# Designs tried in a protein design run: peptides against a protein of PDB entry 4Z5W. Part 130

Target 1, 305 residues: chain A of PDB entry 4Z5W
Amino acid sequence: IPDVFLELNKLWYFSAQSNLFNGEMPRSLSNSRSISLLSLRNNTLSGQIYLNCSAMTNLTSLDLASNSFSGSIPSNLPNCLRLKTINFAKIKFIAQIPESFKNFQSLTSLSFSNSSIQNISSALEILQHCQNLKTLVLTLNFQKEELPSVPSLQFKNLKVLIIASCQLRGTVPQWLSNSPSLQLLDLSWNQLSGTIPPWLGSLNSLFYLDLSNNTFIGEIPHSLTSLQSLVSKENAVEEPSPDFPFFKKKNTNAGGLQYNQPSSFPPMIDLSYNSLNGSIWPEFGDLRQLHVLNLKNNNLSGNIP

## One batch from the design tools (peptide; made by RFdiffusion4, then SolubleMPNN)

Design b2_p20_5_s2 (from b2_p20_5, 10 letters changed)
Fold by OpenDDE base, seed 5:
Formats: sequence, structure tokens, C-alpha cells
Structure b2_p20_5_s2 (fold): chain B 305 residues (1-305), chain A 20 residues (1-20)
Amino acid sequence: as target 1 above (305 residues)
Amino acid sequence: SLEEIIEEARSKLGGITTVE
């Protein structure tokens, strides 16, 4: 990418995604006062990620996903006082979340999906201080770590939590009960154990629950039949979505489905591929907004209601 | 390589991501 962004003093949106750009990010781009949305996703950019946050006063969205950047996560990003959304998916950091992210009050949406992030305990301890954090995607990190269950962890404004395919051990963490605005939870493809906690049914905004491909035991909590978002059409106020798309992997070699917003996901309960027992509750019939109920490959018995 | 084997194994895992 040429170093010409000083001349582009009115440039508000720069999207150069899905190209063949290589080398380092231009210094003039890292110092742009005008850019609000920057996407360089799916290139071969390399070197350290550096942004001059004192210059980049208009930066609101940053997508650098699927690049060959090296080194640490930029610790100065919290100084970008308007930066709300970050997509750092598929960047091989081999790092922990910087301690400076405790101060990242502008942050609303963060993805490190498949970014070789380490130490989930530290990551969650840091990110809980981001009071405006609504979307957190940590899929394909923290391999074989334990999902912390520390009750003091608090994500008050969390709406979307995705920590899939980490081979995480532990249980469904009690600290999630402190997130009453949670709408989408994906903890699929882990090694989570124990019972599915009844308090999940108290998450009145939860319309998408994926606990599939774990080692859960016991009965399906009856409280899941009372998920308010699945009983009634709440007027979901269209809240600002993340400036990055979501992708659900299909079991077939066909490309993943793209979802531009969390609201584009079908209302779903997926408990498939566990060791759950007991009956299917007839009261699942009360979930009039539910599109997908997946209970396959469990130890369930009795009649289908 | 061992890294390629690990990445291939990771590619087969499900769940939601923010990249293809």
C-alpha cells in the first residue's frame, strides 16, 4: 500500500480488503486524522501493527483480520478514544491480551478468532473492565485451557459471547449470570462438563444458545422452556452491530454461512453431541419464536412431545 | 508439519468465527 494518506485528508472510509497487499501498513495511514473505518482484512500485510492513536482521532473501526502481522497486540489501542470495533481474527499473535485493555472504554466489539491468544483467565480479567464491551469473539484460542469460573468476573453489557473450538475444560461459568443482556452464547466444540445450569433460562434476551459438542451430563434444565426472547417477540431494538461479519462453519466443505448481524442468526437451542439424559420437556412447545432445536446425539429418552 | 496438522485439525472444529 503506498504511503500517500497524508494527501487524502478527507478520507473517512478505507476498505482494501481481499486484495494482495503486502509489506507494512503505510506510516501515513497509521497517522491519518480523517479515517473512521479502516479495513485491510484478507491481505498479506506484515510487520508490527502500529497506530498513532494521538493522530487517528476519528478511528472507530479497525479490521486487520487475515494478515501476516507479527509481534504483540498493540498496547496503545485504548488511546484511540473513539475506537469501538476491532477484528484481529486470524492474525498469529501468540500473545496475551495487553493489560492496557483494562482502560479500553470505547471498545464495543472485539474479535480475536483464531489469533493464537493465550491465557483465557488473564484475557477475561482484563476485558471485564471494558464497560461498553457488547461483542466478544475468542473462538479458536486458549487451546486446552480451563474456562475460568470466578464469580467476580462481570460483563454487564455483554450481548454476544463466542468462545467456540478452544477445547476448554471446566463448567458453564457462573459469572455469565451477571450478563443479563446476553443474546447469543456459543460455547460449542469445547470439553465443558457438568450440568447445564438452570440460571441460563433466566437470561431473558438469550435467543441463540450453542452448547453442542461438549461433555455435558444430566437433564436439560426445564428453565430453558421459559427463555423470554423465545416465548414472545420482544421488539428487539436494532442495536448497532459489530462492523465485522460472523461466519458459522458448516459440517460440509461448503463455505460457511455469513451473518452480518447477530440478529441474523436463527433463534436456536443446540445441545447436540453431549451426554444429556431424561426427557424432552413438552414446554419446549411454548418457545414460539424458536427456529432450531437440536438435541441429537444425547442419551435422551421417553416420548417426543 | 506439526503446525499444518494442528491448523488442519482446527479447521474441522465448529462454532462461530469472524473470518472465513
Scores: peptide ipSAE 0.480, ipTM 0.840, DockQ to the pose 0.340
Fold by OpenDDE base, seed 2:
Structure b2_p20_5_s2 (fold): chain B 305 residues (1-305), chain A 20 residues (1-20)
Amino acid sequence: as target 1 above (305 residues)
Amino acid sequence: SLEEIIEEARSKLGGITTVE
């Protein structure tokens, strides 16, 4: 990418995704005062990610996903006072979340999906201080770590939590009960154990629950038949979605489905591929908004309602 | 390589991501 952005003093949006750009990010781009949205996703950009946050006063969205960037996560990103959305998916950092992210009050949406992030305990302890954090995607990190259950963790404004495919151990963490605005929870493809907690049914905005491919035992909590978002059409508060899309892999050989917004996901309960027992509750029939109920590959018994 | 084996194993896992 040419180093010409100093002259582009009115450039608000720069999208150069899915090209063949290589080398480092231009220094003039990392000093742009005008740029609000920067997307360089799916290129071959390299070097250290550096942003001059004192210059980049209009930066609101940063998508650098699927690039060959190296080194540490930029600890100065919290100084970008308008930066809301960060997509760093598929950047091999081999790092922990910087302690400076405790001060990242502008942050609303963060993805580190498949970014070799380490220490989930530290990551969650840091990120809980991001009071405006609504979307957190940590899929394909923290391999074989333990999902912390520390009750002091609080994500009060969290709407989307995705921590899939980490081989995480532990239980469904009680601290999620402190996230009453949670709409989408994906903890699939882990090694989570214990019972599914009944308090999940108290998350009135939860319309998408994926606990599939874990080691959960016991009965399906009857409280899941009372998920308010699945009983009635809530007036979908049109909240600002992340500036990055979501992808759900259906099959190893099939292209992922793209979802531009969390609201584009079908209302779903997926508890498949666990060790759940007992009956299927007839009251799942009360979930009039539910599109997908997946209970396959469990130890369920009795009648199908 | 061990890294390729790990990446291949990771690529087979499901869930939601923000990249293809």
Scores: peptide ipSAE 0.486, ipTM 0.840, DockQ to the pose 0.338
Fold by OpenDDE base, seed 4:
Structure b2_p20_5_s2 (fold): chain B 305 residues (1-305), chain A 20 residues (1-20)
Amino acid sequence: as target 1 above (305 residues)
Amino acid sequence: SLEEIIEEARSKLGGITTVE
């Protein structure tokens, strides 16, 4: 990418995604006063990520995903006072979340999906201080770590939590009950155990639940048949979505489905590939908004209602 | 490479991501 962005003093949006750009990010781009949205996703850019936050006063969205960047996560990003959305997916950091992210009050959406992030306990302890954090994606990190169950963890404004494919141990953490606005939960493809907690059915905004491919035991909580978002047409408050897309990988070599917003996901309960027992509750018939109920590959018995 | 084997194994895992 040429170092010409100093002359582009009116540049608000720069998208150069899905190209063949290599080398480092231009210094003039890292100092752009005008840029609000920056996407360089799916290139071969390298070097350290450095942004001059004192210059980049208009930066609101940053997508650097699927690049060959190296080094540490930029600890100065909280100084970008308007920066709301960050996609750092598929960047090999081999790092912990910086302590400076405790001060990241502008942050609303963060993805580190497949970014070699370490220490989930520290990550969640830090990120709980981000008072405006609504979307958190941590899929394909924290390999074989334990999902912390510390009741003091609080994500009051969390809408989307995705921590799939981490081989995480532990149980569904009680601290999630402190997130009453949670709409989408994906904890699939872990090594989570215990029972599915009944308090999940009290999350009135929860329309998408994926607990598939774990080691959960016991009965399906009857409270899941009373998930309010799945019983009634809640007016999906058009909440500001993150400026990055979501991809659901299917186990088939076919390309993942792209979802531009969390609201584009079909209303779903996926409890498949566990060790759940007991019956299918007839009251699942009350979930008039439910599009997908997946209970396959469990130890369920009785009649199909 | 071992890294390619790990990435291939990871590619077979499900869940939601923010990259293809």
Scores: peptide ipSAE 0.480, ipTM 0.838, DockQ to the pose 0.348
Fold by OpenDDE base, seed 3:
Structure b2_p20_5_s2 (fold): chain B 305 residues (1-305), chain A 20 residues (1-20)
Amino acid sequence: as target 1 above (305 residues)
Amino acid sequence: SLEEIIEEARSKLGGITTVE
């Protein structure tokens, strides 16, 4: 990418996604005072990520996903006082989340999906201080770590939590009960154990629950039949979605589905591929907004209602 | 490479991501 952005003092949006750009990010771009939305996703950009946050006062969204960047996660990003959305998916950092992210008050949406992030305990302890954090995607990190169950963890404004495919151990963490605005939870493809906690059914905004491909035991909590978002069509206030899309891999060789907003996900309960027992509750019939109920490959018994 | 094998194995895992 040419170093010409100094003259582009009115450039608000720069998208150069899905090209063959190589080398480092241009210094003039890293110092742009005008840019609000920067997307360089799916290129071959390399070197260290550096953004001059004192210059980039208008930066609101950053998508650098699927690039060959190296080095540390830029610890100065919290100094970008308007930066809300970060997509760092598929950047191999091999790092922990910087301690400076405790001060990241502008942050609303963060993805480190498949970014070789380590230490989930430290990551969650840091990110809980991000008071405006609504979307957190940590899929394909923290390999074989334990999901912390520390009750002191608080994500008060969290709407979307995705920590799939980490081989995480532990249980469904009780600290999630402190997230009453949670709409989408994906903890699939881990090694989570224990019972599914009944308090999940008290998350009135939860319309998408994926606990599939774990080691959960016991009965399905009857409280899941009372999920208000699935009983009645809540007027989902279209809160501003992240500036990055979501992708769900289908089990088939067919391409993943793209979802531009969390609200575009079909209302779903997926508990498949566990060791759950007992009956299917007839009261799942009360979930009139539910599109997908997946209970396959469990130890369930009795009649199908 | 071992990295490609690991990435391919990781790619077989499900769940939601923010990149294809």
Scores: peptide ipSAE 0.495, ipTM 0.849, DockQ to the pose 0.342

Design b2_p20_5_s3 (from b2_p20_5, 11 letters changed)
Fold by OpenDDE base, seed 2:
Structure b2_p20_5_s3 (fold): chain B 305 residues (1-305), chain A 20 residues (1-20)
Amino acid sequence: as target 1 above (305 residues)
Amino acid sequence: SLADKIAEARSKIGGIFTVE
């Protein structure tokens, strides 16, 4: 990419995704005062990610996903006072989340999907201080770590939590009950154990639940038949979605289905590939908004209602 | 064993991502 962004003093949106750009990000680009949205996703850009946050005062969205960047996560990003959305998916950091992210009050959406992030406990302890954080995607990180269950963890404004394919151990964490606005939860493809907690049914905005491919035991909580978002069409105020798409994969080799926003996901309960027992509650018939109920490959018994 | 096959199946990658 040429170093010509100094002349582009009115450039608000720069999208150069899915090209063949290599080398480092131009210094003039990392100092742009005009750019609000920057997407360089799916290139071969390299070097360390550096943004001059004191210059980039209009930066609101950053997508650098699927590049060959190296080094640490930029600790100065919280100084980008308008930066809301960050997609750092498929950048191999091999790092922890910087402590400076405790101060990242502008942050609304963060993805580190497949970014070799380490220490989930530290990550969640840091990110809970991001008061405006609504979307958190941590899929394919923290390999074989324990999902912290510390009740003091609090994500008050969290709407989307995705921590799939981490081989995480532990249970469904009680601190998620402190996220009453949670709409989408994906904890699939882990090693989570214990019972599915009944308090999940109290998350009135939860329309998408994926707990598939874990080691959950016991009965399906009857409270899941009373998920308000699946009983009635609440006029969920469509809040601004993240500036990055989502991709649902069912295996390593299949292309992901693209979803441009969380609301594009079909209302779903997926509890498949666990060790759940007991009956299927007939009251699942009350979930008039439910599109997908997946209970396959469990130890369920009795009649199908 | 069946347990090993289940464990192997659970070692696969799935869920939601933000890159293809």
Scores: peptide ipSAE 0.461, ipTM 0.816, DockQ to the pose 0.779
Fold by OpenDDE base, seed 1:
Structure b2_p20_5_s3 (fold): chain B 305 residues (1-305), chain A 20 residues (1-20)
Amino acid sequence: as target 1 above (305 residues)
Amino acid sequence: SLADKIAEARSKIGGIFTVE
């Protein structure tokens, strides 16, 4: 990418995604005062990620996913006072979340999907201080770690939590009950155990629940039949979605289905591929907004209602 | 067995992510 962004003093949006760009980010781009949205996703850019946050005063969205960047996660990003959305998916950091992210008050949406992030306990302890954090995607990190169950963890404004395919151990953490605005929860493809907690049914905004491909036992909580968002159409005010798309992968060899926003996901309860027992509650019939109920590959018995 | 199906499924990567 040429070092000509100083002359582009009116450039608000730069999208160069899915090209063949290589080398480092040009210094003029890292110092752009005008740029608000920067997407360089799906290139072969290399070097260390550096952004001059004192210069980049208009930066609101950053998508650098699927590049060959190396080094540390930029610890100065919290100094980008308007930066809301970050997609660092598929950048091989091999790092922990920087402590400086405790101060990242502008942050609303963060993805480190498949970024070799380590220490989930530290990551969640840091990120809970991001008061405006609504979307957190940590899929394909923290391999074989334990999902912390520390009750003091608090994500009050969290709407989307995705921590899939981490081989995480532990249980569904009670600290998630401190997120009453949670709309989408994906903890699929882990090694989570125990019972599915009844308090999940108290998350009135929860329309998408994926606990599939774990080791959950016991009965399906009856409280899931009373999920308010699935009983009635909430006039959910469409909140600003992240500027990055979501992809749902069903198989390693298949392309992911693209969803441009969380609201594009069909209302779903997926509890498949667990060790759940008992009956299917007939009151699942009350979930008139539910599009997908997936209970396959469990130990369920009795009549299908 | 269910255990075998879970083990087979765990050889796969699934869930939601933010890159294709």
Scores: peptide ipSAE 0.463, ipTM 0.825, DockQ to the pose 0.898
Fold by OpenDDE base, seed 4:
Structure b2_p20_5_s3 (fold): chain B 305 residues (1-305), chain A 20 residues (1-20)
Amino acid sequence: as target 1 above (305 residues)
Amino acid sequence: SLADKIAEARSKIGGIFTVE
């Protein structure tokens, strides 16, 4: 990428995704006063990620996903006072979340999907201080760590939580009950155990639940048949979605289905590939907005209602 | 067995990502 962004003093949106760009990010780009949206996703860019937050006063969205960047997560990003959305998926950091992210009050959407992030306890302890954080994607990190169950963890504004394919141990943490606006929860492809907690049915905005491919036991909580978002057409307030797409994979070799917004996911309960027992509740028939109910590969018995 | 299917599934990657 040429170092010509100083002359482009009116450039608001720069998207150069899915090209063959290599080398480092141009210094003039890292100092751009005009750029609000920057996407360099799916290139071969290298070097350390550095942004001059004192210069980049208009930066609101950053997508650097699927590049060959090295080094640490930029600890100065909280100084980018308008930066709301960050996609750092598939950048191999081999790092923890910086402590400076406690001060990241502009942050609304963060993805580190497949970014070799370590220490989930520290990550969640830090990120809970991001008062405006609505979307958090941590899929394919924290390999074989324990999902913290610390009741004091609070993500009061969280709407989307995705921590899939981490081989995480532990149980569904009760601190998620402190997120009453949660709409989408994906904890699939972990090593989570215990029972599915009944308080999940109290999350009135929860329309997408994926707990598949874990080791959950016991009965399906009857409270899941009363999920308000699945009973009634809530006017899904079109909330500002993250400036990055989501991809759902069912298998390692399958292409991901692209979803541009969390609201584009079909209303779903996926409890497949667990050790759940008991019956299918007839009251699942009350979930008039439910598109997908996946209960396969469990120990369920009785009649199909 | 169901246990074997779960074990096999754990060797795979799934869920939601923000890159293809």
Scores: peptide ipSAE 0.451, ipTM 0.814, DockQ to the pose 0.923
Fold by OpenDDE base, seed 5:
Structure b2_p20_5_s3 (fold): chain B 305 residues (1-305), chain A 20 residues (1-20)
Amino acid sequence: as target 1 above (305 residues)
Amino acid sequence: SLADKIAEARSKIGGIFTVE
């Protein structure tokens, strides 16, 4: 990418995604006063990620996903006072979340999907201080770690939590009950155990629940038949979606279905590929907004209602 | 067995991502 962004003093949106750009990010780009949205996703950019946050005063969205960047996660990003959305998916950091992210008050949406992030306990302890954080995607990190169950963890404004394919151990963490605005939860493709907690049915905004491909035991909580978002058409206030798309994979070889926003996901309960027992509750018939109920590959018995 | 299918499934990657 040429170093010409000083001359482009009116450039507000720069999208150069899905090209063949290589080398480092131009210094004029990392010092741009005008750019609000920057997307360089799916290139071969290299070197360290450096942004001059004192210069980049208009930066609101950063997508650097699927690049060959090296080094640490930029610890100065919290100084970008308008930066709301970050997509660092598929950048091989081999790092922990910087402690400086405790101060990242502008942050609303963060993805480190498949970014070789380590230490889930530290990551969650840091990110809980991001009071405006609504979307958190940590899929394909933290391999074989334990999902912390520390009750003091609090994500009060969290709407989307995705931590799939981490081989995480532990149980469904009690601290998620402190997230009453949660709309989408994906903890699929882990090694989570224990029972599915009844308090999940108290998450009135939860329309998408994926607990598939775990080791859950016991009965399906009856409280899931009373999920308010699936009973009634609540006027979901269209809140600003993350500036990055979502992709759902069912296996390693399938192409991902693209979803441009969380609201594009069908209302779903997926409890498939567990060790759940007991019956299917007839009261699942009360979930008039439910599009997908997936209970396959469990130990369920009795009649289908 | 169901156990074998679950074990095999755990070696696979699934869920939601923000890149393809």
Scores: peptide ipSAE 0.458, ipTM 0.818, DockQ to the pose 0.894

Design b2_p20_5_s4 (from b2_p20_5, 10 letters changed)
Fold by OpenDDE base, seed 4:
Structure b2_p20_5_s4 (fold): chain B 305 residues (1-305), chain A 20 residues (1-20)
Amino acid sequence: as target 1 above (305 residues)
Amino acid sequence: SLEDLIAEARSKIGGITTVE
């Protein structure tokens, strides 16, 4: 990418995603006063990520996903006082989340999907201080760590939590009950155990639940048949979605389905590939907004209602 | 389907991401 962004003093949006750009991010770009939205996703950019937050006063969205950047997560990002959305997916950091992220009050949406992030306990302890954090994606990190169950963890404004494919151990953490606005939960493809907690059915805004491919036991909580978002058409308040898309892998060889907004996901309960027992509750018929109920590959018995 | 089972067994990776 040429170092010509000094002349582009009115440039508000720069998208150069899905190209063949290599080398480092140009210094003039890292010092741009005008840029609000920056996307360089799916290139071969290298070096360290550095942004001059004192210069980049208009930066609101940053997508650097799927690049060859190296080094640590930039600890100065909280100094970018308008920065709301960060996509750092598929950047190999091999790092912990910086302690400075406790001060990241502008942050609303964060993805580190497949970014070699370590220490989930520290990550969650830090990120709980981000009072405006609504979307958190941590898929393909923390390999074989334990999902912390510390009741003091509080994500008051969290709407989307995705921590899939981490081989995480532990149980569904009770601290999630402190997130009453949670709309989407994906904890699939882990090694989570125990029972599915009944308090999940108290999350009135929860329309998408993926607990598939774990080691859950016991009965399906009857409280899941009373999820308000699935019983009634809540006017899904179109909250500002992250400036990055979501991808759900359907098949090994098929491209992931792209979802531009969390609201584009079909209302779903996926409990497949566990060790759940008991019957299918007839009251799942009350979930009039439910599009997908996946209970396959469990130990369920009785009649299909 | 058997194909879905084989695909799932091979992938060991699923869930939502923010990159392809």
Scores: peptide ipSAE 0.511, ipTM 0.839, DockQ to the pose 0.472
Fold by OpenDDE base, seed 3:
Structure b2_p20_5_s4 (fold): chain B 305 residues (1-305), chain A 20 residues (1-20)
Amino acid sequence: as target 1 above (305 residues)
Amino acid sequence: SLEDLIAEARSKIGGITTVE
């Protein structure tokens, strides 16, 4: 990418995604005063990520996903006072989340999917201080770590939590009960154990639950049959979606389905590939908005209602 | 085969991401 952005003093949006750009990010781009939306996703950009937050006062969205960047996570990003959305998926940091992210009050949506992030306890302890954080995607990190169950963790405004394919140990953490606006939870493809907690059924906005491919035991909580978002058409307050899309991989060889908004996901309960026992509750028939109920590959018994 | 091992390793990757 040429170093010509100094003269582009009116440039508000720059998208150069899905090209063949290599080398470092231009220094003039890292110092752009006008840019609000920056997407360089799916290139071969290299070097360290450096953004001059004192110059980049209009930066609101940053997508650098699927690049060959190296080094640490930029600890100065919280100084970008308008920065709301960050997609750092597939950037191999091999790092912890910087302590400076405790001060990241502008942050609303963060993805580190497949970014070799380490120390989930530190990550969650830091990110709980981001009071405006609504979307958190941490899929393919923290390999074989324990999901912290510390009751003091609090994500009051969290709507989307995705921590899939981490081989995480532990239980469904009780601190999630402190997120009453949670709409989408994906903890699939971990090594989570214990019982599914009944308080999940008290999350009135929860329309998408994926606990599949874990080691959960016991009965399905009856309270899941009373999830209000799945009983009635609640007016999901259309809050602004993240500026980055979501991808759900259905099959190993098929392209993932793209979802531009969390509301584009079908209402779903997926508890498949666990060790759950007992009956299927007939009251799942009350979930009139449910599109997908997946209970396959468990130890369930009795009649199908 | 190494391809089968890679395919099997890839089969253990599920859930939602923000990249293709």
Scores: peptide ipSAE 0.531, ipTM 0.848, DockQ to the pose 0.382
Fold by OpenDDE base, seed 2:
Structure b2_p20_5_s4 (fold): chain B 305 residues (1-305), chain A 20 residues (1-20)
Amino acid sequence: as target 1 above (305 residues)
Amino acid sequence: SLEDLIAEARSKIGGITTVE
């Protein structure tokens, strides 16, 4: 990418995604005062990620996903006082979340999907201080770590939590009950155990639940038949979605389905590929907004209602 | 085999991401 962004003093949006750009990010781009949205996703950019946050006073969205960047996560990003959305997916950091992210009050949406992030305990302890954090995607990190169950963790404004394919151990963490605005939960493809907690049915905004491909035991909580978002069409005010799309992988060899917004996901309960027992509750018939109920490959018995 | 382990490890990748 040429180092010409000093001349582009009115540049508000720069998208150069899905190209063949290589080398380092231009210094003039890292110092742009005008840029609000920066997307360089799916290139071969290299070097360290550096942004001059004192210069980049208009930066609101940053998508650097699927690049060959190296080094540490930029600890100065909280100094970008308007930065809301960060997509750092498929950047191999091999790092922990910086302690400075405790101060990241502008942050609303964060993805580190497949970024070799380590220490989930530290990551969650840090990120709970981000008061405006609504979307957190941590899929394909923290390999074989334990999902913290510390009840002091508080994500009060969290709407989307995705921590899939981490081989995480532990149970569904009770601290998620402190997130009453949670709309989408994906904890699939882990090694989570224990019972599915009944308090999940108290999350009135929860329309998408994926607990598939874990080691959950016991009965399906009857409280899941009373998920308010699946009983009635609440006029959920569509809050501004993250500036990055979501991808659901169905199979390793199939292209993922793209979802531009969390609201584009079909209302779903997926509990498949566990060790759940007991009956299917007839009251699942009350979930008039439910599009997908997946209970396959469990130890369920009795009649199908 | 190592190939089976890699295939099995790959088969254990699902859920939602923010990249293809």
Scores: peptide ipSAE 0.529, ipTM 0.849, DockQ to the pose 0.435
Fold by OpenDDE base, seed 5:
Structure b2_p20_5_s4 (fold): chain B 305 residues (1-305), chain A 20 residues (1-20)
Amino acid sequence: as target 1 above (305 residues)
Amino acid sequence: SLEDLIAEARSKIGGITTVE
């Protein structure tokens, strides 16, 4: 990428995604005063990620996903006072979340999906201080770690939590009950155990629940039949979605289905591939907004209602 | 092989991501 961004003093949006760009990010781009949206996703950019946050006063969205960047996660990003959305997916950091992210008050959406992030306990302890954090994607990190259940963890404004395919151990963490605005939860493809907690049915905004491919036992909580968002059409407040798409992988060889917004996901309860027992509650018939109920490959018995 | 088991275990990737 040429070092010409000083001359482009009116450049608000720069999208150079899905090209063959290599080398380092230009210094003039790292110092751009005009740029608001920067997407360099799916290139071969290398070197250390550096942004001059004192210069980049208009930066609101940063997508550097699927690049060959090396080194640490930039600890100065919280100084980018308007930076809301970060997609660092598929960058091999081999690092922990910087302590400086405790001060990241502008942050609304963060993805580190498949970024070799380590220490989930530290990551969640840091990120809980981000008061405006609504979307957190941590899929394909923290391999074989334990999902912390510390009740003091608090994500008050969290709407989307995705921590899939981490081989995480532990239980459904009680600190999620402190997230009453949670709309989408994906904890699929882990090694989570215990029972599905009844308080999960108290999350009135929860329309998408994926607990599939875990080791959950016991009965399906009856409280899941009373999920308010699945009973009635609540006026989904059109909140600003993350500036990055979501992908759901269905099959190993098929391209993932792209979802541009969390609201584009079908209302779903997926409890498949667990060790759940008991009956299917007939009160699942009250969930008039539910599109997908997946209970396959469990130990369920009785009649289908 | 152990490599096939590791490859098979690595092929068991699901859930939502923000990249393909």
Scores: peptide ipSAE 0.530, ipTM 0.847, DockQ to the pose 0.413

